# Peptides against a protein of PDB entry 8HF1, part 86

Target 1, 320 residues: chain A of PDB entry 8HF1
Amino acid sequence: NVMLYATKPTEVMVSFPHQEQVLTVTRLISAEIEKFYVSLDLMNIGVQPIRRSKSLQCLRDPSKKSFVKQLFNDFLYQMKEYGIYAASIAIISLIVEFDIKRRQAETLSVKLMHRTALTLCEKIRHLLVQKLQDMTYDDDDDNVNTEEVIMNFSTPKVQRFLMSLKVSFADKDPKDICCLVFVERRYTCKCIYGLLLNYIQSTPELRNVLTPQFMVGRNNISPDFESVLERKWQKSAIQQFRDGNANLMICSSVLEEGIDVQACNHVFILDPVKTFNMYVQSKGRARTTEAKFVLFTADKEREKTIQQIYQYRKAHNDIA

## One batch from the design tools (peptide; aimed at target 1 P156 R160)

Design b2_p30_5_s1 (made by RFdiffusion4, then SolubleMPNN; from b2_p30_5, 11 letters changed)
Fold by OpenDDE base, seed 4:
Structure b2_p30_5_s1 (fold): chain B 320 residues (1-320), chain A 30 residues (1-30)
Amino acid sequence: as target 1 above (320 residues)
Amino acid sequence: MELQNPVPLPDEVVYEEIEGPDIPVELLAS
């Protein structure tokens, strides 16, 4: 019995300035979404058929309207929390989802609803891309995926996160890196993944060093709603991370109990730690020698964050 | 040009170690 002393990770806090300034483009986008909600509430989409799952649980298919509002609310959250650049990636995911829902629409009214949502997403995408292009000096260089553009159109939190990745991993051997990035929301995983792909590609010091992957935790929604494709993708993503073919994994849930993932040397908590369980499970992945557990906090919330971590440490010691 | 953040990027990321009571090393029995 080799007692593997789980080396306690170094718990590190990275502070960032609170962003109070709301850009004109973000106000315009928010106002367009609000106008759309008014229009959406007036739309008659008829009685939605309650799809009974085979398991006799009447899973109310979430109201097709409520699902549309949820996607836009998640987009607004991503735009606020991660910035315009992340929002430009997030909106593409909405476009894809609404196009799928439009094609799957059983009624003309539902088809029209998803088409209207899609049209709004294209308008939002245009507004975001146009704003990102404000940094391109050359009319011919449509490349909004530069390190500079990503950094300038990301929130202070995301800026500090990207800088932390660069400082931590620049010119390192990919094999020496096992990094987890925890985010609160499912949709954020894909958004931050897309942002990281572009950032890594635009950052020579990280190119061929970081290979990101994402994992969307199982929805607490019945495992029956996860497409066979999503489950296959999740298994593949986990396997790539286990095999070292991916060395940075973005997760919205703590890797479910029983997902054997290698001991990580870096764990980044991009969003606030809201629960003791999230703290223990995420920190418990930082198990290598010299492992770092990195928290991001607004300067105004620094003291509150420290006190919360002390409470979680105490609670963990009382259970251990 | 209206940037996303009015605050300039710092040259370096400041890492602050969260000092405080050590959690006893859980001996993971392998």
Scores: peptide ipSAE 0.330, ipTM 0.669, DockQ to the pose 0.587
OpenDDE base, seeds 1, 2, 3, 5: peptide ipSAE 0.321, 0.304, 0.287, 0.326; ipTM 0.679, 0.673, 0.653, 0.671; seeds 2, 3 fail the geometry check

Design b2_p30_5_s2 (made by RFdiffusion4, then SolubleMPNN; from b2_p30_5, 13 letters changed)
Fold by OpenDDE base, seed 2:
Structure b2_p30_5_s2 (fold): chain B 320 residues (1-320), chain A 30 residues (1-30)
Amino acid sequence: as target 1 above (320 residues)
Amino acid sequence: MELQNPVPLSDEVVYEKIEGPELPVELLAE
């Protein structure tokens, strides 16, 4: 009887200063999105033909406008929570999505709506890239993907996260690393993945040490061709992580869907732990003897976060 | 004065162990 000691991970909190990025560019972008929402509300995209496609979501005119607004709201959230550098990556995902939706548009009015959204995304991308370039001293090197630019244009939370990765994994054997990074939102997985690729490539100590992947939840019931590609990509990403070809996996609420992820030695919670289930499931992946479970909290919310973790610990003991 | 982006965070990541009631080690007896 080998008693499998369920080794409890060391729970670690990393505090970050609450700094509001007061950048003129973020205010300008927010104002342009607000103007676009006013314009979008005035757009008559007409009654869409009820194609009998089983997905309830595609049928209503309000749903198409609502989806466009949701994407921009998620972008605004990412810009606020992760910074301008992360936003420069996040906007590319919107560009791709609106270009697909523009091409799939069954009506001229819907095509024009997605085109207008796309034009706004291109403008936002230009504003973001320009601001990233303004900090590059060398006018000649368009390389906005340096460690310095990434760090300077990331929020304190993301800065502390990147620093924690560097400290934890610098010059380690890639085989000894099994890392999970939990984020709240699906689109954040893609954004943080792109940020990590660029950060790892710009950081010599992490080059060839960390190989990131991401998982997005299955809940994109949208039968769109994109959802099939995302499912294929998700299966490939999970397989790469299982095979050790990837050693860092960015996840949203995917673990709630019963995706079997291997036991990890590091679990990072980049966003606040909002549910008991998320706490138990994410912590339950840190199963090695030296496993670390790392939480990020704003200094102002430190005590509240600690109390919440104690409540979750208590609740877990009462069920176990 | 555009508030320049944050003071370079000191290279020190302060890790605070979340102290508190350690959950009892569930001995999963096989």
Scores: peptide ipSAE 0.248, ipTM 0.611, DockQ to the pose 0.482
OpenDDE base, seeds 1, 3, 4, 5: peptide ipSAE 0.243, 0.174, 0.259, 0.173; ipTM 0.598, 0.586, 0.684, 0.585; seeds 3, 4 fail the geometry check

Design b2_p30_5_s3 (made by RFdiffusion4, then SolubleMPNN; from b2_p30_5, 12 letters changed)
Fold by OpenDDE base, seed 1:
Structure b2_p30_5_s3 (fold): chain B 320 residues (1-320), chain A 30 residues (1-30)
Amino acid sequence: as target 1 above (320 residues)
Amino acid sequence: MELQNPVPLSEEVVYEKIEGPDLPVELLAS
């Protein structure tokens, strides 16, 4: 039980300024998604045949419209919480998922619904990439993957996170690094992974120092949501991290499911700690006094974050 | 050019230690 490990990591907080400014492109994208929801609600896709797989998701939405809305709502969350650059990666995941669902569609109406969603995703991708290109001299897609573009089109939270990685790991021996990054949402793992790959590749001091991987929690709602590829990826990623071939692991709820990961010298909590279990399990990976447990908080929520950590510490002491 | 968040030239990452009661190190009795 991770709760029983005597862990005394150095708990630290990194504050970031609250972003109030909403870019014109983000407003446009949000408005296009809202228009799409109105159109989606008007689509007659009929009652879908219940596939015999009792996936809770197929039981909840026989129309599959809620799933489409969930993906776009998750995208809107990624764009808001992590920025335009992260959104440009997140939209690719939606494109892949909607293309799979379009190909798997049993009816023409459902196929059309996923095709319409895919067309919107391509429009959003174009708007995002065009915005990233505002800082580039050349129309080459690779030119948007610079440290400068990544930083200027990321939220203050992501900027502070990337700066924290650079300061913490620049020119270090990869063998001395065991880093966990916790995020709230499944889709954030993939998004931040893609962002980190590009950032590490664009940052000389982190090249050949950080090798990221990601783990995504089991989707308890639909086993059909986890492609066989995703399950293979998870097993491979865990093994690479155990073998030291990867030294940074991005996680969501996976560790709550009892995946044993090695003791780490850095644990980053990129999103707010919403549960006691998340606090104990994530902190329980930082087992040494030299290990850092790093929280990211908006300046406006600094005091609330501190008080929440005190409550979790107290609750942990009352159980121990 | 509308940048999302212009990176300040001199922003250092400040690690603020969260003060408060130390978790009792359960000394695993060896």
Scores: peptide ipSAE 0.241, ipTM 0.672, DockQ to the pose 0.453
OpenDDE base, seeds 2, 3, 4, 5: peptide ipSAE 0.147, 0.165, 0.315, 0.130; ipTM 0.609, 0.589, 0.726, 0.590; seeds 3, 4 fail the geometry check

Design b2_p30_5_s4 (made by RFdiffusion4, then SolubleMPNN; from b2_p30_5, 11 letters changed)
Fold by OpenDDE base, seed 4:
Structure b2_p30_5_s4 (fold): chain B 320 residues (1-320), chain A 30 residues (1-30)
Amino acid sequence: as target 1 above (320 residues)
Amino acid sequence: MELENPEPLPEEVVYEEIEGPDIPVELLAK
């Protein structure tokens, strides 16, 4: 029994200004989504086949208007919390999902609903990309994937996160890196993964240093094809991270379900720590020598964040 | 159209150690 003396991680807070700078493009996108919700409420999609399964599966019928609204609300959240650049990545996930649902639609009315949602997503993508291009000389979509564009169109939180990665990992040996990034929402994992791929590729000091992967939560109640694919992806992503083929893992609350990952030297909490379990489990992964547990907080929430960490520390000590 | 100013780039990332009572290291006995 090798008692691995878990080294206590250094708990670090990174503060960022809470600027509610609402860009004109962000206002326009929000207004277009609200107009779409009015239109969506007026759509007659017919009687949905009540699949007799009394399970919570019946609540997430992909034909339901509520699910469409949830995806756009999650997009609006990502745009607000992570910025315009992250939103340009997030919208692609909606496009893919609505195209799948459009193809799987059993009725013309449901097919039309998903087509209308898809058309809105393409319009939103265009508005976002056009705004990113305001900093580029060439109209080439690939030219928006620069360090400068990513940084300027990211929220103060994401800017500090990216700078923290650069400062922490520039020119290091990839083998010496084991990094976790925790986010609250499942869809944010894919968004931040796409952002990090582009950022790492645009940042010479990180290009051969960081190899990101992501893990999406098992919120798949249905054994559909998507659920099987996501389960395969999760297993592959975890294995790549265990084998050292990836050294940065983006995850949501999935690790709360007892997914065993290796001891990490860096744990970033990109979103607020909402639960004691999230605190204990995420911090409990920072177990190497000189491990860092990094929190991001708005300046206005700094004191509240500190007090919450003290409460979690106390609660942990009272159980130990 | 006023060039809506991009978010000001931080010059540096300030790391603040969260000082406070020592958490006893849970010996995760495997």
Scores: peptide ipSAE 0.362, ipTM 0.720, DockQ to the pose 0.490
OpenDDE base, seeds 1, 2, 3, 5: peptide ipSAE 0.335, 0.346, 0.317, 0.326; ipTM 0.710, 0.694, 0.704, 0.679; seed 2 fails the geometry check

Design b2_p30_6 (made by RFdiffusion4)
Pose (drawn by RFdiffusion4):
Structure b2_p30_6 (pose): chain A 320 residues (1-320), chain P 30 residues (1-30)
Amino acid sequence: as target 1 above (320 residues)
Amino acid sequence: DEIIEDESGEEEFEEYLKKREEVIEKLNEE
């Protein structure tokens, strides 16, 4: 009876070769951000509330410097984890966030700090577009060139995930498919969403089948990439997925708990599984029959992750 | 019991991985 309304989806793996080498432009951007941090640390903005540790044992920077560093560090993480083009999208989200803070800002000193951060972010955007541009010697067709650069300017993890996404839904009806993708970090959702938008508008077979939509938790990141203060579109993303308007969801442990959704055909956990409860809930989200469940882990982490999953399964058997 | 690995699109992935490694070598040389 439970299997009538419940389903044990087939759980499969997608291993990918994990490499450690990085590109030189990554070193250059790291040096540029380090120079910016060193300069900003001494910004000496108008006196701010003292921020100490959780236990007050060690000091902290003012909340605004902490916020700027946090955003830059998130951008660096996106770059380190998902390739150059992931950073090319994520830098636009940083531009939008710094513009919004400039609008919300309430002092000349803080405003100046945010404007200079915007300037550096735009320089970084131009740097990213520069290295993306210095590969068009391969060919001139920007669509297949976008597909090729995405395959080439991305970590094996990103290449493997997008490869599995293409093969799983090559020419199926958009109506027939209902899938979710889970990622860990907040701005990674918007970054990878924008990457999927480019790839959907980069391939002929997937062009009219997949509809990517992303949503995150609180401290709601901006939904657009336009910097126009107001937008005309009003319909929400969850309501779209419930209404079938959107079929590809990019969320980060937000939809895993509570949020009712129709039974989904596929679930892709882009970032490695960490918590037993979250594993159980994410698997349960693939509530439809013949549901497919997908995981991505590094080759080096294969034994550890498999052993962890066995621990989980045995824990499920033990509890039962 | 056992965990099954999906190998769909494996040959295409290996071809693209080789091209990626060549592109990375060229970029490192620059």

Design b2_p30_6_s1 (made by RFdiffusion4, then SolubleMPNN; from b2_p30_6, 10 letters changed)
Fold by OpenDDE base, seed 4:
Structure b2_p30_6_s1 (fold): chain B 320 residues (1-320), chain A 30 residues (1-30)
Amino acid sequence: as target 1 above (320 residues)
Amino acid sequence: EEIIEDKSGEEEFEKRLKKAEEVRKRLLAE
């Protein structure tokens, strides 16, 4: 019985400066969303028939307005946490979602609500893209997806994360890489995925090295909101990662459901570890002999993060 | 075991950070 000593992954901390990116464009976008919320609250969309499924009484805002506000609040969070470049990708996810909901709308009032939200998203997209273009000195290269633009319009957290990927994986054999990237929010998975695709494509040292995928946790709260397409995508993404057709998987902390992902050699925690369960589950994926568990922390939260990790280590050792 | 601080790429990161800050300052002046 060779007890394969599950070599504990090396825990690595990467610090970044806390900077609030207050851009004029972000203020304009926030103000437009606030104006939209006022307008949204005034919209009479009628009482939707509460399909009384007994259990989830609380989350059925009969107005569907709460869901619209949630999407924009998640967008505002992504813009703040990841920067305006990430926001330019995140807004596309809102556009897709509101267009689907507009098409699925059973009433003219609900259709109009989603159309108004969609129009705002297009305006936001144009404001973001215009601001990204203002940095392209060469008018001829309409490609806002350069390494320079990505870096300049990303938060220090994202900049440091991208640099850590470049240092970790530059010119490596793709087959030797099995990387997980954990993020807090479901929608961040898609946003960071799109950002990584563009970054990898713009970075020669990574272009043929990293093949990213993303996985969104199953929303246990509302399986009805998970489109058949999203479930198919999740299964396909996991399978591609298992088959080695993808070597970097972005996942949300909501992976409480034991998605049997392979033993990884790298686990990056992009957002703060808020729970012991998230710590154990994410760290438990770094199972190779030379596995790294990499934590990103703001300098201001460094000490608090260290103490929290030591507490989690202690608690984990007391259970193991 | 102490958490290892990874400073790899820190110099490049600091250069990028400064450049991004300069860009933001220009964009705030507009």
Scores: peptide ipSAE 0.381, ipTM 0.886, DockQ to the pose 0.863
OpenDDE base, seeds 1, 2, 3, 5: peptide ipSAE 0.369, 0.379, 0.360, 0.371; ipTM 0.880, 0.885, 0.873, 0.883; seed 5 fails the geometry check

Design b2_p30_6_s2 (made by RFdiffusion4, then SolubleMPNN; from b2_p30_6, 12 letters changed)
Fold by OpenDDE base, seed 5:
Structure b2_p30_6_s2 (fold): chain B 320 residues (1-320), chain A 30 residues (1-30)
Amino acid sequence: as target 1 above (320 residues)
Amino acid sequence: DEIIEDTSGEEEFEKRMEEAEKVRKRLLEE
């Protein structure tokens, strides 16, 4: 039980300026998704045959429209919170998911719905990639994965996070690093993982230092082929992290599910700490000598974040 | 123990923000 560990990591706060991304491309993408929602609401998908699959999700939306809206809402959240570059990675996950759902469709109407969603995702991908390319001065190098492109099309939160990683780990021995990065949402793990792969490859000081992996929480809810792949990925990622083949793990609330990871020397909380359990579980992983527990906060939320952390410390000491 | 404010990478962050703002201004003028 992680709650029983009196861990005293150094608690560190990293602030970043709040910038509203006023980009024309983000407004265009949001408007295209809203137009799609109107069209989606008008689609007659009919009564779907209830597959006796015990998935609670199939019981909530017999039309499967809510799942489509959830994926686009999660994408819009990632674009807002992490930026256009992160959104260009996040949209690929939607493309993969909608293509799987299109192939698994039992009815022509559901197949057409997922095909329409997929077509929108491809349009969004082109808009994002085009905007990333507009920054590359060289007509010949279609490589949108440079440090400059990543930084310029990321939110201040992501920029500050990447700089903190660079300062923390530049030219260190990979074996001396055991880092966790906590994010709020499951889909953010994949997005930040893809962003970190490209950033590390583009940053000489990190290229042979950091080897990232990600953990996606077990969707106990879907017994489908996707859940088997996710379980295999999760087991492989955890094993690589235990074996030292990966030294940075991006995870969401997976630790609340009782996944045991090794003691870490760095724990980064990229998103706001919303629960006492998240605070205790994440902080409880920073167990090595001189371990750091790093929080990222917008400047406007700094005081509120500090007060919340002191409340969590007090509550933790009252239980311990 | 007080929460330590970490300014690590702040100088590089500010430079990158200034560069990003210059590029954004160019891309808004096109």
Scores: peptide ipSAE 0.354, ipTM 0.857, DockQ to the pose 0.752
OpenDDE base, seeds 1, 2, 3, 4: peptide ipSAE 0.324, 0.351, 0.348, 0.330; ipTM 0.803, 0.847, 0.844, 0.810

Design b2_p30_6_s3 (made by RFdiffusion4, then SolubleMPNN; from b2_p30_6, 11 letters changed)
Fold by OpenDDE base, seed 1:
Structure b2_p30_6_s3 (fold): chain B 320 residues (1-320), chain A 30 residues (1-30)
Amino acid sequence: as target 1 above (320 residues)
Amino acid sequence: DEIVEDKSGEEEFKEVEKRAKEVREKLLAE
């Protein structure tokens, strides 16, 4: 019963306003993706040879079209939830994925499908980068990664998150920081990681204070080359975090039970806590004296979030 | 224990949000 003697972390809530404003570029990108879905549905890719490799993924998407739609739907979610700056980073993950799938394509029709998806991703990337550059008079790509551009093109949630990091960690010793950031989706880990790298580089008070890493949950469903690389990355990232070479870890909510991560003094929940298991697992990482468990909530969802946390607390106390 | 509401940096946040809104409004008018 070692969990009973853990100092309960202070539960903190940070509110942010709902973003009502939709950029023209966001509407244009959404419309281009919808047009692409119509085109994708009309594509005849034939019957795919079922490779005998019992990867549950090959069984779930015999047409490989549903996976393409899933990646674009995840991108649309990230663009909506984190803003167009985060979307400019998120699209790179799709480009990498579709290029891998294009190279792994066993048929010309599947190769063409992934090429068409890749071409759309490059178009989206150019539209996003161009819109970020509209703020910078100088054509230097490095100028889009300023604190001002990051803040102007991020959602209120991301703005509030970045500011909360600045307030929490400005002028602290890097060795005294052990921070986890939980996000809902796997691809959000990479997106927020890239955003944080750029923000930390643009923010003098956080330079050499925060060293971020990211960890994606084990997708036991993909035995493919990506799963091996991700397992290697995960092991390396965890080791860097244990060795103190990284002091901030971005994790998806699908932390498998048994990732031995040290006791953290800060746990940030960037996305809504949707499950009791996520609540218990994430909160259970805030084990140091004076540990903080920080929740981000939209103002409209504040009361509902509070009530949900109290329900989870009650349920946790009834099991403990 | 009550959930603590953290309002740290709220004024700076309001300024950042205001600037971001003004920038986005200009970019929507173009």
Scores: peptide ipSAE 0.480, ipTM 0.914, DockQ to the pose 0.775
OpenDDE base, seeds 2, 3, 4, 5: peptide ipSAE 0.471, 0.387, 0.442, 0.470; ipTM 0.913, 0.870, 0.901, 0.910

Design b2_p30_6_s4 (made by RFdiffusion4, then SolubleMPNN; from b2_p30_6, 10 letters changed)
Fold by OpenDDE base, seed 3:
Structure b2_p30_6_s4 (fold): chain B 320 residues (1-320), chain A 30 residues (1-30)
Amino acid sequence: as target 1 above (320 residues)
Amino acid sequence: DEIIEDTSGEEEFQERLKRREEVERELLAK
């Protein structure tokens, strides 16, 4: 039980300004998704069987339409919270998901729905990549993955996070690094993973220092083939992290699911800590000597974040 | 123990913020 161990990591706060990137492309993408929702509501896909998963998690509308809307809403969240560079990576996850679901579609109407969603994702991808290329003078696709493009098309939160990684790990021995990065949403894990791969490759001081992996929480809703592949991938990623073949792990709900990761010397909380359990479990992974527990907060939410952390500390001490 | 505020790399961060704002202005002017 992670709650039983009084871990005393150094708690660090890193602040960033809350600045939304005002780009015409983001407005265009949002408008295209809204138009797609109108079209999606008009699609007749028939009655979908309610798969009662025994998990007490709320009536997620088992509607295949609701799932499509959820993926696009999650994408819009990634674009807003992490920027258009992260969105260009996040859209690939939607493309993969909709292609799988298109192939698995039991009806022509459901197949067409996923095909229409896929076509929209391809359009969104093109719009994002084109906007990243507008800042590059060279037509080479490799030029969109420069440190400058990553930074200029990322939110202040992501910029500050990447810089904190550079400051923390530049020219260190990779064996001395055991880092967890916690994010709120499962799709953020893949998005930030892809962003980190490109950033590390563009940053000489990190190329041979950081080897990232990600871990997605168990989707308790569908024991489908996708969940088996995700579970196999998760086991492989965890094993690579345990074996030291990866030294940075991006996680979401991993700790709530009882996935045991090793004691780490760095724990980064990229998104706001929304639950006491997330606080205790994530902090409980920072167990090495001189371990750091790093919180990222918007300047406007700094005081509220501090107060929330003190409340969680108090609650933890009252239970321990 | 108080939460430590980490201001490491603040100067570089402020430069990156300014550059981002410049790029945004240039992209809005087109």
Scores: peptide ipSAE 0.504, ipTM 0.924, DockQ to the pose 0.765
OpenDDE base, seeds 1, 2, 4, 5: peptide ipSAE 0.360, 0.383, 0.362, 0.362; ipTM 0.813, 0.855, 0.817, 0.819

Design b2_p30_7 (made by RFdiffusion4)
Pose (drawn by RFdiffusion4):
Structure b2_p30_7 (pose): chain A 320 residues (1-320), chain P 30 residues (1-30)
Amino acid sequence: as target 1 above (320 residues)
Amino acid sequence: VEEIEEVKYDEEKFEEYLEKREKIFEELNE
């Protein structure tokens, strides 16, 4: 009876070769951000509330410097984990966030700090577009070139995930498919969403089948990439997925708990599984029959992750 | 407990692009 309304989806793996080498432009951007941090640390903005540790044992920077560093560090993480083009999208989210803070800002000193951060972010955007541009010697067809650069300017993890996404839904009806993708970090959702938008508008077979939509938790990141203060589109993403308008969801441990959704055909956990409860809930989200469940881990983490999953399965058996 | 199955989606195409990526990374590191 439970299997009538419940389903044990087939759980499969997608391993990918994990490498440690990085590109030189990554070193250059790291040096640029380090120079910016050193300069900003001494920014000496108008006196701010003292921010100490959780236990007050060690001091902390003012909340605003912490916010700027946090955003930059998130951008660097997106670049380290998902390739150059992931950073190319993520830098636009940083631009939008710094513009919004400039608008919300309430002092000349803080405003100046945010404007200079915007300037550096735009310089970084131009740097990213520069290295993305210095590969068009391969060919001139920007669509297939977008597909090729995405395959080439991305970590094996990103290449593998997008490969599995293409192969799983090559030419199926967009109505027949209902899938979710889970990622860990907040701005990674918007970054990878924009990457999927580019890829959907880069391939002929996937062009009219997949509809990517992303949503996150609180401290709602901006939904657009336009910097126009107001937008005309009003319909929400969750309501779209419930209404079938969107079929590809990019969320980060937000939809895993509570949020009712129609039974989904596929679930892709882009970032490695960490918590037993979250594993159980994410598997349960693939509530439809013949549901397919996908995981991505590094080759080096295979044994550890498999052993962890066995621990989980055995724990499920033990509890039962 | 059943073993976990691994699926390799379009493996030959993945290896082809991985080799191209490594060549490009060598050129960019130069």

